# Ledger of designs, part 31: peptides against a protein of PDB entry 5CWW

Target 1, 194 residues: chain A of PDB entry 5CWW
Amino acid sequence: VPKLQGPFDFDLNPEDEQDDEVELKDIYVIGEKPRVADLMRGEEEELEMMKEDQHNGLSLNIICLLSTSGQVKICLDIDGVEAQWLPPRSKNKRLFAPPPEPPSLLTFQTFDTLKPAEVTPDGWPMFSEDATSPYSFYVTHPAGITYISLTPWVFRLESELQSDSEAGTEFRIDLLAKGQGSERDRIFTQTRTQ

## One batch from the design tools (peptide; made by RFdiffusion4, then SolubleMPNN)

Design b2_p26_1_s4 (from b2_p26_1, 9 letters changed)
Fold by OpenDDE base, seed 1:
Structure b2_p26_1_s4 (fold): chain B 194 residues (1-194), chain A 26 residues (1-26)
Amino acid sequence: as target 1 above (194 residues)
Amino acid sequence: DEKRQKVLEALKAALKKLKKKVERLE
């Protein structure tokens, strides 16, 4: 049985008292790319075929949070939260392992998918996946549908995480942080029938 | 793993700086 994970600590959560009052409506998790070495521990023969499928994914888990107002928060799992399983009901291991430090999430980006005039008290925005990319998704609201893609920065971040050179790392990370974040396109807007 | 950690720390530091900058512009 999977163990419930959390609570998560939010690193770099803007101390804006407003964020704590944000009512969350949905969560979307993008898992880290599988390590080929971890997947292949069993069958040696399929190793060669999967080498060509260079998993062009991020080595970090991404957690997306969606508020009632249509605000999206993109969080990175820096600590690498692994799936935890409930300890087998073996009676004896009372080893009070100190509770693992709560996993820390880094808020990478926050943005709105709705205009202020589109926000309604009864609005219920939801995430939905994009079948074409694990790093793209939609936010659906009665007012419209917004396409979101993390690919612009995910690729750059992964390249930096896999880089063997420390030279220029600070500069590239600075550019990544200051640069344009996620792609966001409104693909559908509900026409108010006058 | 050590290299990854350094990059992550740098990212964290960069994001902190950005947050402070935004707060000053508001």
Scores: peptide ipSAE 0.135, ipTM 0.664, DockQ to the pose 0.390
Fold by OpenDDE base, seed 4:
Structure b2_p26_1_s4 (fold): chain B 194 residues (1-194), chain A 26 residues (1-26)
Amino acid sequence: as target 1 above (194 residues)
Amino acid sequence: DEKRQKVLEALKAALKKLKKKVERLE
């Protein structure tokens, strides 16, 4: 039986994020790129699919959080959250090991997909995948649909993670952090016909 | 693994310094 995971701690949040408990409505997880070594144990067909997906995905899991207000948080799983299973009911009362410290997420970016006037108390924004890229997705809300792509920074980050050169790492990371974040495009807006 | 960790620490440090704000859809 899968173990319920969470809550997650956030290592870095924007300072302006008021501790106001943002009501989360949806979560979208982008799994890390499988390690080549693990792929070598897979069927040749899986390896070929991975080679064709030249878009080397990020070696980190990405967790996207969506609030009622349409705010998206893009979080990086730096610690590597693994799937947890309920321990088999071994009759031995193993001393409940203290619950492992909740995994920490790094908030990479936070942005709104809705204008303030579009936010409604009964609004229910949801994530949906983009079939064209694992690092692109949509946020759907009664007010509109927003396309989001993480590709502008994901591949640069991965390149840095895979770089053999430590020289200039700090500079490149600084550029990455200051550079263009996720792409956002409102592809549909529901006009309230009065 | 060690290099990855260094990059991640640098990323954390950079993001902390940037004090990113919530962006609004334009």
Scores: peptide ipSAE 0.128, ipTM 0.629, DockQ to the pose 0.700; fails the geometry check
Fold by OpenDDE base, seed 5:
Structure b2_p26_1_s4 (fold): chain B 194 residues (1-194), chain A 26 residues (1-26)
Amino acid sequence: as target 1 above (194 residues)
Amino acid sequence: DEKRQKVLEALKAALKKLKKKVERLE
């Protein structure tokens, strides 16, 4: 039986910022790049492995959260949340196992896809995948469609995670954090028929 | 794994600093 996971803690919430209960409408998960070793253990035929386009995926899961207002939060799964199954009823469950600490998500970036005037109470923004890139997606809303790409930072972050040298890590991470972050482009805007 | 953790901690620290800066501008 699958175990319900959550709640997730957001580690980058400033201590004093009340988590404004942002009403979430959709979640988009980008799985970590499968390790070649793990793929080889699966029944998936050798042919799909060769089409690894040169885009080195991130070794972390990315969780994108979309609010009713069109706000997108890009979160990194640092703890490596995996599908959990209910433990088999072992007879000797020590009754007092402390509840596992909730997994934490690192909010990498937060941005809006809608203008304030486009936000409606009954808005239903949704994620949709980009078939051409695992690290690009769309946010669709009645007001318009926004293209989002994580590619500007994903590669740099992965490079840092795989780096053998700790020298300059802090500097590079600082640059990564202060960078432009995700690309965002409104590709379609619904013309309000006046 | 230890190195990864260090990078992640640095990332967390950097992002926290960034957030504080953004909050000061707003």
Scores: peptide ipSAE 0.131, ipTM 0.663, DockQ to the pose 0.430; fails the geometry check
Fold by OpenDDE base, seed 3:
Structure b2_p26_1_s4 (fold): chain B 194 residues (1-194), chain A 26 residues (1-26)
Amino acid sequence: as target 1 above (194 residues)
Amino acid sequence: DEKRQKVLEALKAALKKLKKKVERLE
């Protein structure tokens, strides 16, 4: 049985002083690029196919949260949240290890996909994957479809994480923090049939 | 905006910490 995970602690939540009021409707997880060491245990043929994708991915999991209002929150998994399973009902009352401290998520960006007039109480926005890129996806809502791409910053972040040089680190991090975040484009707007 | 500046500083600190963790694992 999968273990219910959470609550998550948000280490950096710059925009949501009112996190308690955000009703989440969907979650989209972009897994970290596989580590070369983990791939070496697999078949050589699978290794070659994954090598091309490994250079273009982020070494961190990305967790995207979608609210009823169409707000998207992009979070970085710094602590490495893994799928947890409930231990099989072994009769031995294993001493309840103190519940692991909730993993910390770093909120990288928050933005809206809907205009205030498009938000409805019965609205159910959902994530949809983009088959062409692991770092692009769609938010679908009865009012319309919004394309989102994380590519503008993912490459820069990965480059910084893999950089062996301390020279310019502060400048590069500053650019990441100040730079334009995710690309967001409304692809389709539903024409209200009057 | 002082609030924005605080957020930027926190982000910088978090990213710096993350980088150090990655460097230790390599």
Scores: peptide ipSAE 0.134, ipTM 0.698, DockQ to the pose 0.053

Design b2_p26_2_s2
Fold by OpenDDE base, seed 4:
Structure b2_p26_2_s2 (fold): chain B 194 residues (1-194), chain A 26 residues (1-26)
Amino acid sequence: as target 1 above (194 residues)
Amino acid sequence: DPKRQAVLQALKDALAKLKKKVERIE
């Protein structure tokens, strides 16, 4: 069931999310890589360079959301939300126009980065980039630092999106969805000075 | 691209079927 939480409508949002887990503190956006088909109009050399870049990225925007509890939500922009953020050219603010429907995102995965005992009311988790990969990042909290990587599924998804063959696509996508999803590793834990 | 849309729909359908929960840490 789509839930309206924050600025986005989340399709397939987890049903077991708690109220404290939906309070967002940070957002991390991974911009889409250009599609090969869109590059066919470019010079052959640019096309080859972009093909290499495409094989290393996803042709969908990824929106990562971080709650106060350290919960991360990985969302895919399958509809191309950028077009929806453009202020409608129509100056006619119809006084009674229903508020524009928030952009919908597909929730791919939701996971915690903190143990329940590590969650504090004044905790301030934040995203930070990984300079070595656009599809990896860190969640920093006073209790610790967690490494996140989307690479286990991103490249497989992109491979399906770029595939000319429909044979077995449904099966492979099912496997992808059922898989472990994103990599999550606590790389640092703050020692509680007793 | 209809093929691309088919892949995305398949993903949506697969995720919908799974009804994934929050992956918590012990």
Scores: peptide ipSAE 0.615, ipTM 0.951, DockQ to the pose 0.853
Fold by OpenDDE base, seed 2:
Structure b2_p26_2_s2 (fold): chain B 194 residues (1-194), chain A 26 residues (1-26)
Amino acid sequence: as target 1 above (194 residues)
Amino acid sequence: DPKRQAVLQALKDALAKLKKKVERIE
């Protein structure tokens, strides 16, 4: 029987989150891509296909969370949450084993897609994929549509993860963390026909 | 992979130092 994993704890969650911003309504998962080094051990044909795609995918799962308020949280699965199966019924489950610590996700960025005036109690923001990029998506809400792209940092992070050189890694990671992060662009705003 | 772990630790440390806030739309 597959073990249900979760709830997740969020490491480095923003301290200024409000209660209404924590109520999650949707989840968008970007699955990890295999590491180039792992592919080099495999078929030469798969390597050629990855060379043509200028954007090697991130070798980490990305979990995007969307609140009722239209707030997006971008989380990284740094622990590599693998599908866990229920341990075989060992007879001696010590009743008092502390519950296993829930898997933790690293909060990379948290941002709003709606203005405060656009937030409604019955709002139903939803994720939708971008067919042109696995690292871009849309947040749709009755008030409007926001385009989001993780490409500004995903490529750089993967480059560091695949780098054989430790030289300058700390500096580049610091720049990545301090950068603007994900791209956010409101592409459509619903005009209330009064 | 110790190098990979070092990168991830560096990222965690960098983010921890920044104490990022919610990026709101004005």
Scores: peptide ipSAE 0.616, ipTM 0.951, DockQ to the pose 0.857
Fold by OpenDDE base, seed 1:
Structure b2_p26_2_s2 (fold): chain B 194 residues (1-194), chain A 26 residues (1-26)
Amino acid sequence: as target 1 above (194 residues)
Amino acid sequence: DPKRQAVLQALKDALAKLKKKVERIE
């Protein structure tokens, strides 16, 4: 039985987050892709990697959180939270195991998908996948549909994670952090039929 | 991998310096 993990601590959470923006409605997880160096160890995995388009996915888990207000939080699992299984019912109550440190996620970006006037108390925003890209998805709400893509920064981050040289890494990471981050585009807006 | 950890630390440091706010829609 999988162990319930959480609550998560969010490192570098925005300080201006409001109470209604903290209430979660949905979660979307993008699983990590294996690193090229790890794939090269198996002959069969090397063949599969050659068949997949050279865009190696991010070797970090991405956790996207959606609030009732339509706010999206993009988090990175830097620590590599492994799936924990419930220990077998061994009778030994480890009474004194220090409480496991709560898993922490790094908040990469937080953004709204709705205007303030579109936020409703009964709103129910939801994630949906993009079949064309594992790093793109939609947020649907009665007010409209927003397309989101992580591709603008994911490939650059992975390139740094796979680099053999540390030269210029700090500079490129700084540029990545200061950049526009995720793509956000409202593709549909519900017209109030007056 | 120490290089990987260095990249991740650099990212954390860069984000910490920015003190990012919620990106609102106007």
Scores: peptide ipSAE 0.615, ipTM 0.951, DockQ to the pose 0.843
Fold by OpenDDE base, seed 5:
Structure b2_p26_2_s2 (fold): chain B 194 residues (1-194), chain A 26 residues (1-26)
Amino acid sequence: as target 1 above (194 residues)
Amino acid sequence: DPKRQAVLQALKDALAKLKKKVERIE
């Protein structure tokens, strides 16, 4: 039986989040892609297919959280949360190991997709995938549709994770963190029929 | 992989220093 994991702790969560902004309605997970170096240890045929994709995905799981208010939180699974199975019921009274520390996610970015006037108590924002890119998706709400892309930072982060050089890493990571982060574009707005 | 861990720690440190707020839209 798979073990239920969570709740997750959010490292570096924004301090200015409001109570209504934290009520989660949907989750979108982008699974980690294997490292090129790890694939090179596998069968040669899989390596040729990935070399053609100049855009290697991030070797970290990305967890996107969506609140009722249309707030999106982009989190990184730095610790590599693995699927845990319930330990076999060994009959021996093994000392209750302290409950494992809840898994933590690193909050990379938090942003709204709705204007304050568009937020409704009964809002039902939802994620939907972009079939053309694993690192792009949509947030749909009765008020409108917002396109989100993680591509501006994902590839740069992966490049640093795969880099053999430590020179300049801190500087480039600092720039990455200070950058605009994810692309956000409202592609549709519902006109209120007056 | 110590290099990978160093990158991840650098990211954590950089984000911690910024104390990013929610990016709201008007």
Scores: peptide ipSAE 0.620, ipTM 0.952, DockQ to the pose 0.867; fails the geometry check

Design b2_p26_2_s3
Fold by OpenDDE base, seed 5:
Structure b2_p26_2_s3 (fold): chain B 194 residues (1-194), chain A 26 residues (1-26)
Amino acid sequence: as target 1 above (194 residues)
Amino acid sequence: DPKRQAVLQALKEALAKLNKKVERLP
């Protein structure tokens, strides 16, 4: 039987996040891509086909959260949360295992997709995938559609995660963190017909 | 992998120093 996981703790959550805006409506998960080193344990033929796909993948799960207000939170699973199964009912009540610490997600970026005037009580923002890119998606709302791409930082982060040299890593990570982060583009806005 | 963990720690520290705010729309 699958074990239900959660709640998750959010590391580095923005302090200016309003509690009322944090009501989640949708979740979009981008599964981790296998690391080159992990693929090398498999058959060589599968390795050649996957090398082309690895240039654009991240070896971390990405958890995107969408609030009722159209706020998107991009989180990284730095702990590598795996699907857990309920242990077989072994009768040994090890009564005293401390509850496992809740898994933590690292908040990478938080941004709005709606203006305050576009937020409605009955608004239902939703994620939709981009079939052309695993690291791009849309937020759809009655007020408009926003394109989001994680590609500007995902590639750079993965390059650091796969680097053999620690030289300059701190500097490059600082630049990555300070950068614009995810691409956000409003591709459609619903005009209120007067 | 200690190198991977070092990168993730550096990222966590970099983000913590920035104390990023919610990026509002204009």
Scores: peptide ipSAE 0.578, ipTM 0.942, DockQ to the pose 0.810
Fold by OpenDDE base, seed 3:
Structure b2_p26_2_s3 (fold): chain B 194 residues (1-194), chain A 26 residues (1-26)
Amino acid sequence: as target 1 above (194 residues)
Amino acid sequence: DPKRQAVLQALKEALAKLNKKVERLP
């Protein structure tokens, strides 16, 4: 049985988050893609066919969090959180090792998908996958549907993570961090027939 | 991989300097 993981610590959380907006309603996880360099240490022959598909992913897990207010937080798993299983019922009272430090997530971006007037007490925003891209998804709410894409920055970040050269890395990472981040587009708005 | 860790550290430092706020809708 998989172990429920958390709570997570959030590095670089926005200071302007309102306490009432932090109630999480949904989570969307984009699993890491294997690093080409890690696969290269194995069998040489299967390596060429896997290269084309691997250039299109991030070698970090992405954790997307959705609040009741429709706020999305994009987090990166920089520590490499592994799936944990419930320990077998070993009768031995293993001495309570101090609880492992909670895994930390790096907050990359936080943005709203709803206007203040669209937020309702009974509103239930949800994530939905995009079948056309592993790095795109939707936020669905009674007020409308918002398309989100991580593509604008994910491939650039992966390129830096796979680079053999440290030359210019700091500069390119600074540009990535200062950039527009994720694409956000309202594709549908529910017209209230007055 | 020390290079990978250097990239991640650079990203953390870059984000920390920016002090990003919640991006509200217009």
Scores: peptide ipSAE 0.578, ipTM 0.942, DockQ to the pose 0.808
Fold by OpenDDE base, seed 1:
Structure b2_p26_2_s3 (fold): chain B 194 residues (1-194), chain A 26 residues (1-26)
Amino acid sequence: as target 1 above (194 residues)
Amino acid sequence: DPKRQAVLQALKEALAKLNKKVERLP
């Protein structure tokens, strides 16, 4: 049985969130891709096929959260939260293990997909995948559809995580953090037919 | 991997310094 993980602590969460924006409607998870160093422990034949794909993903889990107001929060699992399985009910309640520190997520970016006038009490924003890219997705709402892509920063971050050189890392990471972050494009807006 | 941890720490520090706000629509 999978262990329920959470609550998660959100590191660097924006302070300007409204109380109504804190209510979550949906979650979208992009699983981590294996690291090249971890793949090198596998059989040689799988290594050749994976070499072409080795640069195509982030070696961190990404957790996207969607509020009732259409606010998206992009979080990174920097602690490497592994899937925990409930240990078999062995009667020995290790009563004295300090509760494991709750897993923390690093808030990378927070942005709106709806204008204030588009937010409705009966609105239900939802995530949907992009079949063409694991790092792109849509937010659908009755008011419209927004395309989101993490590609502007994901591949740069992975390049730093895989680099053998520490030279210039701090500078490049600073530029990455200051950048525009995720792409956001409203591809459809529902016109109220008067 | 100590290097990986250094990158992640640098990212955390960079984001903390920026104190990013919610990016509203124009």
Scores: peptide ipSAE 0.578, ipTM 0.942, DockQ to the pose 0.818
Fold by OpenDDE base, seed 4:
Structure b2_p26_2_s3 (fold): chain B 194 residues (1-194), chain A 26 residues (1-26)
Amino acid sequence: as target 1 above (194 residues)
Amino acid sequence: DPKRQAVLQALKEALAKLNKKVERLP
């Protein structure tokens, strides 16, 4: 039986989040891609093809969270949280092992997809995948549809994670963190027929 | 991989320094 994972601790959560905005409605998970170094167990030729395809993804799990207000939080699993299975019921109930510390997710970016006037009590924002890219998705709400792409930063981050050179890494990571982050584009807005 | 961990640590530190706010719509 799969162990229910969570709650997650959010590292670097924005301080300006209101409790009402934190009501989670949906989760979108982008699974990690294999690291080139992990592929080095394979034939060198496959490695070269996969190096050319360095744009194959991020070697970190990405957890996207969507609130009732249409706020999206992009989190990185930097610890490599693996699926845990419930241990077989061994008889000795007693040792309350302290609950394992919840896995920490690194908050990379938090942004709104709805204007305050578009937020409704009965509104239900949802994630949907983009068939064209695993690092792009949509937030659908009755007020509109927002396209989101992580591509502006994920490939750059992966390039740093795979780099053999430490030279300039800190500077490039600082620039990445300060950058615009994820692309966000409202592709549809529902016209209120007055 | 210690290099990978160094990159992730640098990212964590960079984000911590920024203390990013929620990006509101205009």
Scores: peptide ipSAE 0.577, ipTM 0.942, DockQ to the pose 0.809

Design b2_p26_2_s4
Fold by OpenDDE base, seed 1:
Structure b2_p26_2_s4 (fold): chain B 194 residues (1-194), chain A 26 residues (1-26)
Amino acid sequence: as target 1 above (194 residues)
Amino acid sequence: DPKRQKVLEALKKALAKLKKKVERIE
């Protein structure tokens, strides 16, 4: 049986986050892709097929959180939180191991998908996947549908994580952090029937 | 991987310097 993980601590949360934005309604997890170096240890035949796909994913887990207000938080698992299993029911040693430090997530970006006038108390935003990309998804709400893509920064971040050279890394990472981050496009808006 | 860890630390530092706010929609 998998062990329930959490609560998570969030590093670098926005200072202007409001109480209604903290009430989470949905979660969307993008699992990490294996590192190229780890793939190279596999069978040669799988290596050739994966060469074209070697740059197609981030070697970090991404956790997306959605609030009742339609706010999305993009978090990175930089510590490499591994799936934990419940210890086998061996009766014996309550080793009071100090509670492991709660896992922390790095908040990469936080953004709204709804205008203030679109936020309703009964609103229930939800994530849905994009079948064409694991790094793109939709936020659906009664007011409309928003397309989200992490692709603008995911590829660049992975390139740095896979780089053998430290030269210019700090500069490129700084540019990545200062960039616009995720793509956000409202693809449908519910017309208020006047 | 120490190189990977350096990248992640650089990212953390870069984000910390920005003190990012919630990106609102007007």
Scores: peptide ipSAE 0.582, ipTM 0.943, DockQ to the pose 0.851
Fold by OpenDDE base, seed 2:
Order: C-alpha cells, then structure tokens, then sequence
Structure b2_p26_2_s4 (fold): chain B 194 residues (1-194), chain A 26 residues (1-26)
C-alpha cells in the first residue's frame, strides 16, 4: 500500500502571504525528467529522440499549489520525494519511529492569477494542463483563464543542475532567482453581463 | 551528487536573500 505523503513543509514562503491565500483548492505536479547523465547510460537511440526534444525537462519535481483566491505557489522538490510504501504489517514492534520529518518543498515563486475584485468566497479555481508543453498550464476560474509557463527559468535551472562546471554557478543562480520567474498571462476574462 | 547539491544550496541561498513577496495583480 502506498504511504500517504504529507503534509509538506514549505521553505521560503512569502512573508506577506495571507491566510485566505493558503487555503488550497488544487495541486498540479510536474514530474521530474531523467537526467542526461542517466540517459547516456541507456541505449543511444533513446538519447537521439530526447535530443530532438531540445527542452530537457527539470530533473526535479515541481509542485504547483492553487488557493481559493487564485494564488499559485510554485514549489520545488529538492529532497526528491520518492513514493514510499507502508512497511509490511510485520509483528508488534510499534517502533515508534519518530514520524519521518515531513518532506520540505522549496517555494520558488508565489503569484496571484486574480485581481482582488475577482476573488470570491465560492470561487473554484482549477489547474489544467497545456498539451503542447509539460511546463505550461492554465488556471481556470469563473472570472477568467490565466496561462502560466515555467519555461523562462526551468531550462536555466536544469542547465545548472547538469553543468560540470561550478564556475559562475552562484552568480547564474542568483540571476535566475532575481529574474521574472514564471510567465503569467490572462488569456480570457469573463465579462460580467450586468 | 555533490555538484547538484551545491546548485540547490545556491538556489536556496539566493531565494532566501530575496525574501520574495506574493506577486499581485493590479
């Protein structure tokens, strides 16, 4: 039986996050892609196919969280949360193993998809995938639809993770963190017909 | 992988310095 993972602890949450923004409605997970080094150990044919899809995905899981207010939190699984299985029901040793420390997620970015006037108590924002890109998705709310893309930073982060050179890494990572982060574009707004 | 870990630590450090705020829509 798979072990239920969570709750997750969030590292580096925004200081100005409000309580209503923390109430989660949906989760969108982008699974990690295999590292190029791991692919090179496999059959050459798979490597060629992945070379054509030039955008090697991030070798980290990305967890996107959506609040009732339409706030999106982009988190990185730094620790590599693996699927854990419940230990077989062997005998009586209730080894009170201290509950394993909940896995921590690194908060990369937090942003709103709704204006304050668009937030409603009964709102039901939802994630939906973009079939054209694994690192793009939509947030749908009755007030509108927002396109989100992680592509501006994912590729750069992965390039650092795969780099054999440590030269300039700190500087490039600093620039990445200071950058604009994820792309956010409202593609549709529902006009309230009075 | 120690190199990978260094990158991740650098990222944590960089993000911590920024004290990121929620990016609002006006």
Amino acid sequence: as target 1 above (194 residues)
Amino acid sequence: DPKRQKVLEALKKALAKLKKKVERIE
Scores: peptide ipSAE 0.581, ipTM 0.942, DockQ to the pose 0.849
Fold by OpenDDE base, seed 4:
Parts: C-alpha cells; sequence; structure tokens
Structure b2_p26_2_s4 (fold): chain B 194 residues (1-194), chain A 26 residues (1-26)
C-alpha cells in the first residue's frame, strides 16, 4: 500500500503569503526526466533524440500547488523524494521513532492567477495539462483560464545541472533566480454578466 | 554528482537571497 506522503515543508516560501492562500485545492506533478549523462550509458540513438527534443526535461521533480485563491506555488524536489510504501506489518512495535522529518520542497516561484476581485470563497481552481508540453499547464477557474509555462527557466536550470563546467555557474544561477521565471498568461476571462 | 549538488546549492542560495514575494497580477 502506498504511504501517504506529506505534509511537505516548503523551503523559501514567500514571506507575504496569506493564510487564505495556503489552502490547497490541487496539485500538479511534473516528473523528472532522465539526465543526459545517465542516458549516455544507454543507446546513443536515444540520446540524439532527446538532444533534439528542445524540451530537455528537468532532472528534478516539479510540484505545482494551487490554492483556493488561485495562487500557484512552483516547488522543486531537490532531495529526490521517492515513493514510500507502508512498511510490512512487522509485529514488532518499533519504538515510536520520531516521525521522520517531512520532506522539504524548494519553492522556486509563487504567483497569483486570479485578481483579488476574482477570488471567491467557493472557487475551485484546477490544474489541467498542456498536451504539447510537459512543462506547461493551465489553471482553470470560473473567472478565467491562465496558461503557465515553466519552460524558460527549466531549460536553463537543466543546462546548468548538466554542465561539465563549474565556471560561471553561480552567476548564471543567480540570473536564473532573478529572472522572470515562469510564463503566465490569462488566455480567457469570464465576462461577468451583470 | 558533486557538480549537480553545487548547482542546486547555488540555486538555494540565490533564491534565499532574493526573499521572493508572491507575484500578484493586475
Amino acid sequence: as target 1 above (194 residues)
Amino acid sequence: DPKRQKVLEALKKALAKLKKKVERIE
């Protein structure tokens, strides 16, 4: 039986996050892609195909969280959280080991998809996938639909993770962190019929 | 991979320095 994982601790959460923005309604997980270096042990042909796929996937799991208020939190699984299974019912009451520290996620970016006036108590924002890219998705809400793409920074981050050179890495990562981050575009707004 | 870990640590440090806020929309 799969073990329920969580709650997760969030490292580097925004300081201005409000209580109403913490209520999660949906989760969208983007699984890690194999590292090119790890693929080099495999058939060269698959490597060329993956290189040509401009969408070099991130070799980290990405966890996107959506609040009732339409706030999206983009988190990176830096530690490599693995699926946990319930330990076999060994009869030995292992002494209450302190609950293992919950896994931590690194908060990369947090942003709203709704205007304050669009937030409703009964809102039901949801994630939906983009069939064209694993690193793009939509947030749907009665007020509107927002397109989100992680591709701009994902590509750069993966490039650094795969780089054989340490030269300038710190600088480039600093630029990446300071950059615009994820793309966000409201593609549909529901007209309030007065 | 120690190189990979260095990149990740650099990212953590970079993000920590920024103290990012929630990005609101107009």
Scores: peptide ipSAE 0.584, ipTM 0.943, DockQ to the pose 0.825
Fold by OpenDDE base, seed 3:
Structure b2_p26_2_s4 (fold): chain B 194 residues (1-194), chain A 26 residues (1-26)
Amino acid sequence: as target 1 above (194 residues)
Amino acid sequence: DPKRQKVLEALKKALAKLKKKVERIE
């Protein structure tokens, strides 16, 4: 029987997050892509050529969380959360292994998709996929639809993860973190017919 | 991979320094 995983701890969660914004309504997971290095294990020479062009995606799981208020949290699975199975009920050895520390996610970005006036108690925001991109999606709410794309930073992060050179990595990562982060665009707003 | 781990640690440190807030919509 698969073990239910969670709750997750969030590293570097925003300090200004309000209690009402913590109530989660939906989750959207972008699964990790295989590492180019793992795919090319047999062909050393072709490794250099494939590193440049194939932005095959991020070799980390991305967990997107959506609150009732329309707040989106983008988290990275740095530790590589694997599916855990219930240990076989073998009888005797109470190995009181200390409860494994709950898996943690790294909070990369947190942003609203709704204006304060658009937030309603009965509002039910939901994720939906973008069929054209694995790293883009929509948040749908009665007040409107917001397009979100992770592409501005995902490919740059993967490039650093695949880099053989440590030179300048800290600087480039610092720039990545200071950047605008995810793209957010309201593509539709429900007009209140007065 | 120790190189990947260094990148991830650098990212964690960079984000920690920024102390990013919730990005609101006006």
Scores: peptide ipSAE 0.587, ipTM 0.944, DockQ to the pose 0.863

